# Peptides against a protein of PDB entry 2YKT, part 146

Target 1, 231 residues: chain A of PDB entry 2YKT
Amino acid sequence: SRSEEMHRLTENVYKTIMEQFNPSLRNFIAMGKNYEKALAGVTYAAKGYFDALVKMGELASESQGSKELGDVLFQMAEVHRQIQNQLEEMLKSFHNELLTQLEQKVELDSRYLSAALKKYQTEQRSKGDALDKCQAELKKLRKKSQGSKNPQKYSDKELQYIDAISNKQGELENYVSDGYKTALTEERRRFCFLVEKQCAVAKNSAAYHSKGKELLAQKLPLWQQACADPS

## One batch from the design tools (peptide; made by RFdiffusion4, then SolubleMPNN)

Design b2_p18_4_s2 (from b2_p18_4, 10 letters changed)
Fold by OpenDDE base, seed 4:
Structure b2_p18_4_s2 (fold): chain B 231 residues (1-231), chain A 18 residues (1-18)
Amino acid sequence: as target 1 above (231 residues)
Amino acid sequence: SSALEEQRRLAQEYAERP
C-alpha cells in the first residue's frame, strides 16, 4: 500500500542517517583531526627552518660586505612568524568551531535518532494494528451477516466499522506522511549544519591566505632588490 | 512517557548545542 511504501521510505531515511551519514561524519572528524595535527606539525617544522634562517641573518650582520642582507633575512623570518600566527588562529577556529562541535553533535545524535525512529515505529505500528483489527472485525461481521436469516440486523454495525476503517486509514496515512517529511528535515538539517561549519572554516582559511599574501606582497620587492644594491 | 521525555530532551540538546 501507499502507506506501507512511505513507511519503508521513512525508516530508510533514519537508517541512512544512522548507518551511513553518522559513521561518515565520524570519519570526517577523524580526518579533520589528522589534518589539524599535520598543520601543527608544519608549524613546528617551519619554526626550525626559519630559526635557522635567523642564524644565517646573524652571520650576515656580522660580515663586512653583507651586513644589510642580515636585516633582510630577519625580515623574512619575522614575516613568516606573522603568517604562522595567523595559521595558528585559523587552526584554533578549525578545532573549536568545526571539529569539537561536530563531534559533540554526532555522539548525541546516535541516541536521539534511535529514540526518534523507535517512537515513530511504535506509533506507526499501533495505528496499523488498530486499522487491521477493524478490518478483521468487518470481515467477520460480513461473514456472519451472509450466514444470517436477517442480514439487516448487522447493517448499522457494518457502517460503523467502515467509518472507523476510513478514519484510521486516513490517520495512518497522514502520520506516515508527516513522519517522512520529518525524517527528511532531520537529514537536511544535519547536512546544513556541516555546510555552515565548513563555511566558517573557509572564511578563516581565506583570512589566513589573505594575510600571508598581503605581508609577502609588501616585503618581497624589497628583498628582491637587496642583492642588486651596492654593498 | 519516559521515552518521549528523553527524546524531547535529546532533541532540544541537539538543537541548542552549537
Scores: peptide ipSAE 0.023, ipTM 0.595, DockQ to the pose 0.126
Fold by OpenDDE base, seed 5:
Structure b2_p18_4_s2 (fold): chain B 231 residues (1-231), chain A 18 residues (1-18)
Amino acid sequence: as target 1 above (231 residues)
Amino acid sequence: SSALEEQRRLAQEYAERP
């Protein structure tokens, strides 16, 4: 029946969230934490590299023929420090605005969805059983009427059961339809939350990339000319 | 992927039935 098919669709939405979406979201969070850790590792390794570059700049500054190249090497290290500060701000946002908030939601969601599905199933079954009972009673009444010498005595009761069946069937169909809309809304809300949080992180990431591009574009022409002008 | 595709197919079949 249309009601049974819609019921199956409703259950499948809840099952898809619990069995596919939530596990995939947990994996996404785990991969995000791994990515954050790797970026922190890159940050540490980069600090060592640019500290060594500063030492080369110090040696150049102490030389008679390469003093101006010392300033260039110091500027390269300083630009890196500014880019690194922007990366750290992006990583803080990545952790606090996306990973932490998704983790908090996904931990509570399995219990919530299980309870919501169970509530829906209980009420759907209750309405279905009430409909089946009325249909069974009507069938019994019709069998009695066919075997009776006076079938007209059952006509009023037959009409009452027909009306009750029609009303209960309509109520069940409406309930299952509303249940399906609710389930789809729950699914959409979870995807929307992920998209919104990822957009916030993307804005901060764009700021990091923009700052790096601006700083390097400003200084790179000066650095490229430093060796062409032997003082 | 297969479960989602089946759900979409069933939803489409349901929507197309008067």
Scores: peptide ipSAE 0.007, ipTM 0.351, DockQ to the pose 0.034
Fold by OpenDDE base, seed 2:
Structure b2_p18_4_s2 (fold): chain B 231 residues (1-231), chain A 18 residues (1-18)
Amino acid sequence: as target 1 above (231 residues)
Amino acid sequence: SSALEEQRRLAQEYAERP
């Protein structure tokens, strides 16, 4: 029936969230944590590299003929420091605005969805059972009427059951329909939350890339001329 | 009733948690 199909669809939405979406989201979070760790590793390794570059700059500054190149090397290291600061900010955002929040949501969601599904199932069953009862009673009444010498005695009661069945059927259909809409809304909300948090991270990532581009674009021409025009 | 109350509680927690 229409109501049965809609009921199956509703349960399938909840099932999809619990068995497909949430596990996938947990995996996404795990992959994000791995990515964060790798980027933190890059940060540390980069520090060592540019600290070594500073040492080379110090040596240049101590030389008789390459003093100005020392300043260039120091500038390179400083630009790196600034870029690195932006990366660290991006990583903080990545952790705090995406990963942590998603993790908190996904952990809460299992219990929430279970309760929501259980509530829906309980009420759906209750309405279904009430409908079935009325249908059964009508059937019994009709049997009594057929065997009666006075069928008219049961006519009013038959009409009452017919009306009750109609009302209960409509109520069940509406409830299941609303349940389906609610389930779809819950699913959409979860995707929207993911998108919104990812957008925040993307914005901060863009800031990191922009800062790096800006700083390097400003300084690179100067650095390129340092060897061509020795003072 | 119990399921409804639990859902309401969990819904509130889910919605309010950042």
Scores: peptide ipSAE 0.026, ipTM 0.617, DockQ to the pose 0.146
Fold by OpenDDE base, seed 3:
Structure b2_p18_4_s2 (fold): chain B 231 residues (1-231), chain A 18 residues (1-18)
Amino acid sequence: as target 1 above (231 residues)
Amino acid sequence: SSALEEQRRLAQEYAERP
């Protein structure tokens, strides 16, 4: 029946969230943590490189003929420090605004969805059983009427059962239809939450890239002229 | 000159940070 088909679809939505979406989201969080760790590793390695660059700047500053190049090398290292500070800020937001919040949501969701599905199943079954009972009683009544010398005696009761069946069928169909819409809304809400948190990451990433571009665009022309115009 | 000296200071601080 149409109601049985929609019931199966509804259960499948909950099943998909629980068995596909949530495990995939947990994996996404894990991959995010790995990415964060790798970026921290890059930051550490970069520090060593630019610390060594500072040392080269010190040597230039101690020279008689290359003092101004020492300042250039120091500026290069400082710009890197500022870019790294922006990266660290981005990573902090990535951790706090995306990973932590998604982790909290996914942990709470299993219990919530199990309860929601159980509630839906219980009510759906209750309505279905009530409908089946009325249909069974109508069938018994019709058999009794067919064997009776006075079938007119059962006509009013037959009409009552027909009306009850129609009403219960409509109620069941509406309930299952609403259940399906609710399940789809629950699924969409989870994807929307992910998208919103990823938008925050994108904004933070844009700020990091913008800061780097700005700093380098400002200084790079000066650095490029340093050897051509000694002072 | 003062700005360059500040750059040197900041660079040194950067290099010495743990």
Scores: peptide ipSAE 0.000, ipTM 0.260, DockQ to the pose 0.013

Design b2_p18_4_s3 (from b2_p18_4, 11 letters changed)
Fold by OpenDDE base, seed 5:
Structure b2_p18_4_s3 (fold): chain B 231 residues (1-231), chain A 18 residues (1-18)
Amino acid sequence: as target 1 above (231 residues)
Amino acid sequence: SAEEEERRKLALEYALRP
């Protein structure tokens, strides 16, 4: 029946969130933490590299023929420091605004969804059972009427059951339909939350990349010129 | 946009869920 099909669809939405979405989200969070750790590692390794570059700049500054190139090398290291500061800010946001918040929600979500599904199932079954009972009673009444010498005796009661069945059927269909909409909304809320948090991260990432591009664009022509002209 | 507002609303509902 239509109501049975809609009921199955409703249950499947909840099951999909619990069995597919939430586990996938947990994996996403885990991969995010790994990515954060890797970026922190890159930051540390980069520090060592640019510290070594500063040392080369010191040597240039002490030389007789390459003194001006010392300043260039120092500027390169300083630009890196500024870019790195932007990366650190991005990572803080990535951790606090995305990973932590997703983790907090997904941790409790299984229990919430289980309770919501159970509540729906209980009420759906209650309405279904009440409908089935009325249908069964009508069937019994009709059998009695067919065997009776006076079928008209049961006519009023038959009409009452028919009306009750019609009303209960409509109520069940409406309840299941609303349940399906509710379930779909639950799923959509979770995706919307993910999208919103990822947008915030994207903005911070864009700021990081923009800052790096700007700093390098300003300095690179100067550095290139220093190499071309012996002073 | 209306779509963005709806998305924000739904996201907030999830965020504020006890």
Scores: peptide ipSAE 0.365, ipTM 0.898, DockQ to the pose 0.897
Fold by OpenDDE base, seed 2:
Structure b2_p18_4_s3 (fold): chain B 231 residues (1-231), chain A 18 residues (1-18)
Amino acid sequence: as target 1 above (231 residues)
Amino acid sequence: SAEEEERRKLALEYALRP
């Protein structure tokens, strides 16, 4: 029946969230944590590299013929520091605005969804059972009427059951329909949340890339010129 | 856009869920 089909669809939505979406989201979070760790590793390694560059700058500054290049090397290291600071801010955002919040939600979501599904199932069954009962009673009444010498005495009751069945059928259909819409909305909320959090990260990532581009674009010509113009 | 607003609304509903 229509109601049965819609009921199956509703349950499938909840199952999809619990069995597909949430596990996938957990994996997404895990991959994010790995990515974060790798970037933190890059940060640390980069520090060592540019500290070594500073040492080269010191040597240049101590030289008789390359003093100005010492300043260039120091500037390169400083630009790196600024870029790195921006990266750290991005990572902080990545952790706090995306990963942590997703993790908090996904950890609580299984219980929520289970309860929601159970509530729906319970009420759906209750309405279904009530409908079945009325249908059964009508059937019994009709059998009794067929065997009666005065069938008209059951006519009013028959009409009452018919009306009750119609009403209960409609109620069940509406409930299941609403349940389906609710389930779909639950799914959509989760995707919307993910998109919103990812957008926040994207903005911070853009800021990081923009800062790096800006700083390097500003300084690179100067550094190149310094190499071309020996003192 | 209307779509963005709806997305934000739905996201917020999920966010505020206890």
Scores: peptide ipSAE 0.370, ipTM 0.900, DockQ to the pose 0.914
Fold by OpenDDE base, seed 1:
Structure b2_p18_4_s3 (fold): chain B 231 residues (1-231), chain A 18 residues (1-18)
Amino acid sequence: as target 1 above (231 residues)
Amino acid sequence: SAEEEERRKLALEYALRP
């Protein structure tokens, strides 16, 4: 029946969230943590590299013929520091606003969804059982009427059961339909949350790239000129 | 946009859920 099919669809939505979405989200979080760790590693390694660059700048500053290049090398290191600060800000947001929040939600979600599904199933079954009972009673009544010397005695009651069945069928269909919409909304809330958090990360990432582009675009011509035309 | 606002609303509902 339509109601049975819709019921199956509803249960499948909850099942998909619990068995597909949430496990995938946990994996996503894990991969995010790995990504964060790798970026932190890059940051650390870069620090060593640019510290060494500063040392080269010091040597240039101590030279008789390359003093101006010392300043250039220091500027290069400073630009890197500024870019790195922006990266750290991005990573902080990535951790605090995306990973942590997703982790908190996914940990709590199993119990919530189980309860929601159970509630739906209980009520759906209750309505279904009530419908089945009415149908059974109607069938019983019809059998009794067929064996009766006065079938008309049961005509009003038969009509009452028919009406009750119709009403209960409608109620069941409506409930299951609403249940399906509710389940889909639950799923959508989770995806919306993910999208919103990822958008925040994307904005911060864009800021990081923009800052780097700006700083390098400003300084690179100066550095190139210093190399081409030593003072 | 309206779609973005709705998405934010749904996201918030999930965020505030106990």
Scores: peptide ipSAE 0.366, ipTM 0.897, DockQ to the pose 0.925
Fold by OpenDDE base, seed 3:
Structure b2_p18_4_s3 (fold): chain B 231 residues (1-231), chain A 18 residues (1-18)
Amino acid sequence: as target 1 above (231 residues)
Amino acid sequence: SAEEEERRKLALEYALRP
């Protein structure tokens, strides 16, 4: 029946969220943590490299013929430090505003969805059982009427059951339809939340990249000229 | 846009639920 098909669709939406979306989201969070760790590793390795660059700058500053290049090398290291600070801010936001929040939501979501599905199933079954009961009573009444010497005695009661069945069928169909819409909305809320959080990540990433671009664009011409214009 | 507002609303509803 139409109601049975819609019921199956509704249950499948909840199952998809619980068995596909949430596990995938947990994996996404795990991959995010790995990515954060890798970026922290890059940060550490980069620090070592640019610290070594500073040492080269110190040597230049101590030289007789390359003193001004020492300042250039120091500036290169300083620009890196500023870019790195921006990256660290981005990573903090990535952790606190994306990973932590997603993790908190996904941990609670299994219980929430189970309860929601159970509530829907209970009410759907209740309405279905009530409909089945009315249908069964009508069938019994018709059998009794067929064996009666006065079938007209049961005509009013038959009409009452027919009306009740029609109403209950409509109520069941409406409930299941609304249930399906509700389930789809639950799924959509989760994707919307993910998109919104990822947009925040994108904005933070853009800020990081812009800062790096601006700093390097400002300084690179000066650094390139340094060798051509010795002091 | 209306689509963006709807997305933000739905995201917020998920965020605020227990």
Scores: peptide ipSAE 0.369, ipTM 0.899, DockQ to the pose 0.941

Design b2_p18_4_s4 (from b2_p18_4, 10 letters changed)
Fold by OpenDDE base, seed 1:
Structure b2_p18_4_s4 (fold): chain B 231 residues (1-231), chain A 18 residues (1-18)
Amino acid sequence: as target 1 above (231 residues)
Amino acid sequence: SAAEKERRELAEEYAKRP
């Protein structure tokens, strides 16, 4: 029936969240943690490289003929430091606003969804059983009426059951329909949450890239001319 | 936008859920 099909669809939404979305989200979080770790590793390795660059700058500053190039090398290292500071801010946001928040939610979600599904199933079954009972009683009544010497005795009761069946069918259909909408909304809330958190990450990432671009665009022309214009 | 507002509201409902 239409109601049965809609019921199946409703249960499938909850099943999809519990068996597909949440496990996939856990994997997403795990991959995010790996990505964070790798970026932290890059930051650490970069520090070593630019510390070594500073050492080269010190040597230039100690020279008689290349002192001005020492300042250039120091500027290069300083620009890197500023870029790295921006990256660290992005990483903090990535951790605190995305990963932590998603992790907290996904760990709590299984019990919530199970309870929600169970509540829906219980009420759906209750309404279904009530409908089935009325249908069964109508069938019994009709059987009695056909075997009776006075079938008219049961006419009013038959009409009452017909009306009750119609009403209960409508109630069941409405309940299942609302249940389906509710389930879809639950799914949508989770995706919306993910999108919102990812948007925050994207914003912070954009800030990181912008800062780097600005700093390098400002300094790179100066550095490129440093050897051509000795002082 | 309206879509952004809806997304934010739905996200907040999930976020506030115990």
Scores: peptide ipSAE 0.297, ipTM 0.878, DockQ to the pose 0.921
Fold by OpenDDE base, seed 5:
Structure b2_p18_4_s4 (fold): chain B 231 residues (1-231), chain A 18 residues (1-18)
Amino acid sequence: as target 1 above (231 residues)
Amino acid sequence: SAAEKERRELAEEYAKRP
C-alpha cells in the first residue's frame, strides 16, 4: 500500500543517517584531525628551515660583498613568519569551528535518532493495528450478516465500521507522511550544518591564501633584482 | 539530473586519487 511504502521510506531515511551518514561523518572528523596534525608538522619543519635561512642572512650581513643580500634573506624569513601566523589562525578556526562542533553533535546523534525512530515506529504500529482490528471486525460482521435471516439488523454497525476504517486509514496515511517529512528535515539539517561549518573554514582558508599571495607578490620583484645590482 | 551527474563525475575523480 501507499502507506506501507511511505513507512519503509521513512525508516530508510533514519537508517541511512545512522548507518551511512554518521559513520562517514566520524571518518571525516578523523581525517580532519589527521590533516590538522600534518599541517602542524609542516609548520614545525618550516620553522627550522627558515631559522636556518636567517643564519645564512646573518653570514651575508657580516660579509663585505654580500651585505644587501642579508636583508633579502631576512625579508624572506619575515614574510614566511607572517604567512605562518595566518595559517595558525586558519587552523584554530578549522579545529574550533568545524571539527569540535561536528564531534560534539555526532556523538549524541545516534541515541537521539534511535529514540526518534522508535517513537515513530511505535505510533505507526499502534495506528496500523487499530486499523487492522476494525477491518477484521467488519469482515466478521459481514460473514454473520450473510448467514442471517435478518441482514438489516447489522446495517448500522457495518456503516460505523466503514466510517471508522476510513478515518483510521486517513489518520495513518497523514501520520506516515508527516513522519517522512520530519525524517527528511532531520537529514537535511545535518547536511546543512556540515556545509555551513565548512563555509566558515573556507573563508578563513581564503584569507590565508590571499595574505600569502599579497606578501609574496609585493616582495618577490625586489628579491629577484638583488643579485643583478651588485653594489 | 545534472546535479546527480556532476556528483557521479566528482566521485569518480576522487576514486582515481590514491
Scores: peptide ipSAE 0.000, ipTM 0.359, DockQ to the pose 0.035
Fold by OpenDDE base, seed 3:
Structure b2_p18_4_s4 (fold): chain B 231 residues (1-231), chain A 18 residues (1-18)
Amino acid sequence: as target 1 above (231 residues)
Amino acid sequence: SAAEKERRELAEEYAKRP
């Protein structure tokens, strides 16, 4: 029946969230943590490189013929420091605003979805059983009427069962339809949350890239000219 | 946009649930 098909679809939505979406989200979080760790590693390695660059700047500053290049090398290291500070800010946001929040939600979601599905199944079955009972009683009544010398005796009761069956069928169909819409909305909420958090990450990433671009665009021409015009 | 508002509202509903 239409109601049975829609019931199966509803259960499948919950099953898909529990067995496909949530495990995939856990994997996404794990991959995010790995990415964060790698970027932190890059930051650490970069610090060593630019600390060494500062040392070269010190040597230039101590020289007689390359003093001004010392300042250039220091500026290069300082620009890097500012870019790395922006990266660290982005990573902090990535951790706190995306990974932590997704992790908290996914850990609680199994229990929530199980309870929601169970509630739906219980009510759906209750309505279905009530409908089946009325249909069975009508069938019994019709058998009694067919064997009776006075069929008119059962006419009013037959009409009552027909009306009850119609009402219960409509109620069941509406309930299952609403259940399906609810399940789809639950799925959509989860994707919307993911998209919203990823948008925040994208904004922070854009800020990091913009800061780097601005700093380098400002300083690079000066650094390039430093060797061409010694002072 | 309307789509962005809907996304935020749905996201908030998921965010607030235990």
Scores: peptide ipSAE 0.304, ipTM 0.880, DockQ to the pose 0.923
Fold by OpenDDE base, seed 2:
Structure b2_p18_4_s4 (fold): chain B 231 residues (1-231), chain A 18 residues (1-18)
Amino acid sequence: as target 1 above (231 residues)
Amino acid sequence: SAAEKERRELAEEYAKRP
């Protein structure tokens, strides 16, 4: 029936969230944590590299013929420091605004969804059972009427059951339909939340890339000139 | 946009859920 099909669809939405979406989201979070760790590793390794570059700059500054190149090397290291600071800010955002918040939600979501589904199922069954009862009573009444010498005695009661069945059928259909819409909305909320958090991270990532581009674009010509025209 | 507004509203509903 229409109501049975809609009921199945509703349950399938909840099932999809619990068995597909949430596990996938947990995996997404895990992959994000791995990515964060790798970037933190890059940060640390880069520090060592540019500290070594500073040492080369010190040697240039101590030289008789390459003093100006010492300043260039120091500037290169400083630009790196600024870029790295921006990366760290991005990573903080990535952790705090995306990963942590998603993790908090996904961990609580199983219980919430189970309760929501159970509530829906309980009420759906209750309405279904009430409908079935009325249908059964009507059937009994009709059998009794057929065996009666005075069938008109049961006519009013038959009409009452017919009306009750119609009303309960409509109520069940509406409830299941609303349940389906609610379930779809729950799914959509989760995707919207993910998109919103990812957008925030994307903005911060863009800021990191922009800062790096700007700093390097500004300084690179100067560094190239210093190499080409030694003083 | 209307789509962005809807997305934010739906996201907030999920976010505010205890």
Scores: peptide ipSAE 0.314, ipTM 0.884, DockQ to the pose 0.924

